# Ledger of designs, part 3: peptides against a protein of PDB entry 1Y74

Target 1, 57 residues: chain A of PDB entry 1Y74
Amino acid sequence: LGLERDVSRAVELLERLQRSGELPPQKLQALQRVLQSRFCSAIREVYEQLYDTLDIT

## One batch from the design tools (peptide; made by RFdiffusion4, then SolubleMPNN)

Design b2_p30_8_s2
Fold by OpenDDE base, seed 5:
Structure b2_p30_8_s2 (fold): chain B 57 residues (1-57), chain A 30 residues (1-30)
Amino acid sequence: as target 1 above (57 residues)
Amino acid sequence: SLLELLELLLELLEELRRLLEEVEELERRA
């Protein structure tokens, strides 16, 4: 599992990509906001609770 | 059903993880 770690790592990567200027920062920033939102946190909680009991692969 | 909707949400999160992994690869190559 480790979705919380994955999300944190993803945010770090998005911040680096924004600073590099290689990609338009607005879309990266929007994605970062989604990943750090209360909505995403709530969904992540549900994901972690059901991960071992449901077939998502 | 609610269970089916939850399964769909889990699949969406898994897809997001895959997309973020692709972004990570782009970052490593840059």
Scores: peptide ipSAE 0.051, ipTM 0.508, DockQ to the pose 0.447
Fold by OpenDDE base, seed 2:
Structure b2_p30_8_s2 (fold): chain B 57 residues (1-57), chain A 30 residues (1-30)
Amino acid sequence: as target 1 above (57 residues)
Amino acid sequence: SLLELLELLLELLEELRRLLEEVEELERRA
């Protein structure tokens, strides 16, 4: 799968972008909060469960 | 980089899209 890794990687990149100051941090922080939310975690869990049962192409 | 972040987000969205499409197809066939 790798969604957990991808999300973690995305959060890591967002944190670096926030520290760089190249972009306004507010929207980046909001996106980070979404990716770390219980909602996103639940969606990821559902995805992981269904990925094993569905023939996704 | 911002580009790398966008690529990861696109990958995530593509996976979710594929999952949703499969679910929709199952619903249509039911």
Scores: peptide ipSAE 0.043, ipTM 0.442, DockQ to the pose 0.032
Fold by OpenDDE base, seed 4:
Structure b2_p30_8_s2 (fold): chain B 57 residues (1-57), chain A 30 residues (1-30)
Amino acid sequence: as target 1 above (57 residues)
Amino acid sequence: SLLELLELLLELLEELRRLLEEVEELERRA
């Protein structure tokens, strides 16, 4: 799983990309907001508990 | 059902993972 680590890494990468100015920041900021949201955290928790039980093909 | 809702949320999370992979690829190319 490692979703917590992956989310943290994603946020770090998004922040770097925003600072680089290589890409328009709007979509990057939006994705960062989603990944840092309480909603995403709650979904991550559910995911970690149920991933092995549910079919998410 | 609630179970079906949870499955949809997990699918949404998988979409986020795919987006994450794309962002990582962009970072590697930058």
Scores: peptide ipSAE 0.054, ipTM 0.513, DockQ to the pose 0.514
Fold by OpenDDE base, seed 3:
Structure b2_p30_8_s2 (fold): chain B 57 residues (1-57), chain A 30 residues (1-30)
Amino acid sequence: as target 1 above (57 residues)
Amino acid sequence: SLLELLELLLELLEELRRLLEEVEELERRA
């Protein structure tokens, strides 16, 4: 599972876009807040736990 | 199922990452 890495990469990209100032930062900041939220972390944790215990194939 | 919904969420995050990479590339070209 590369989920944590993918989320971290997404946050990094959002931060770069915000620093560039070429796009309105408000929506980018909102997305970053969601990805770094405790809610998102909890969802990821639940996913990982279920993925480890269930065969989804 | 809950697991299927979580997998869909993660797929959306991966798509978001790809889109952001494309936007960064466009900004470098500008």
Scores: peptide ipSAE 0.049, ipTM 0.517, DockQ to the pose 0.224

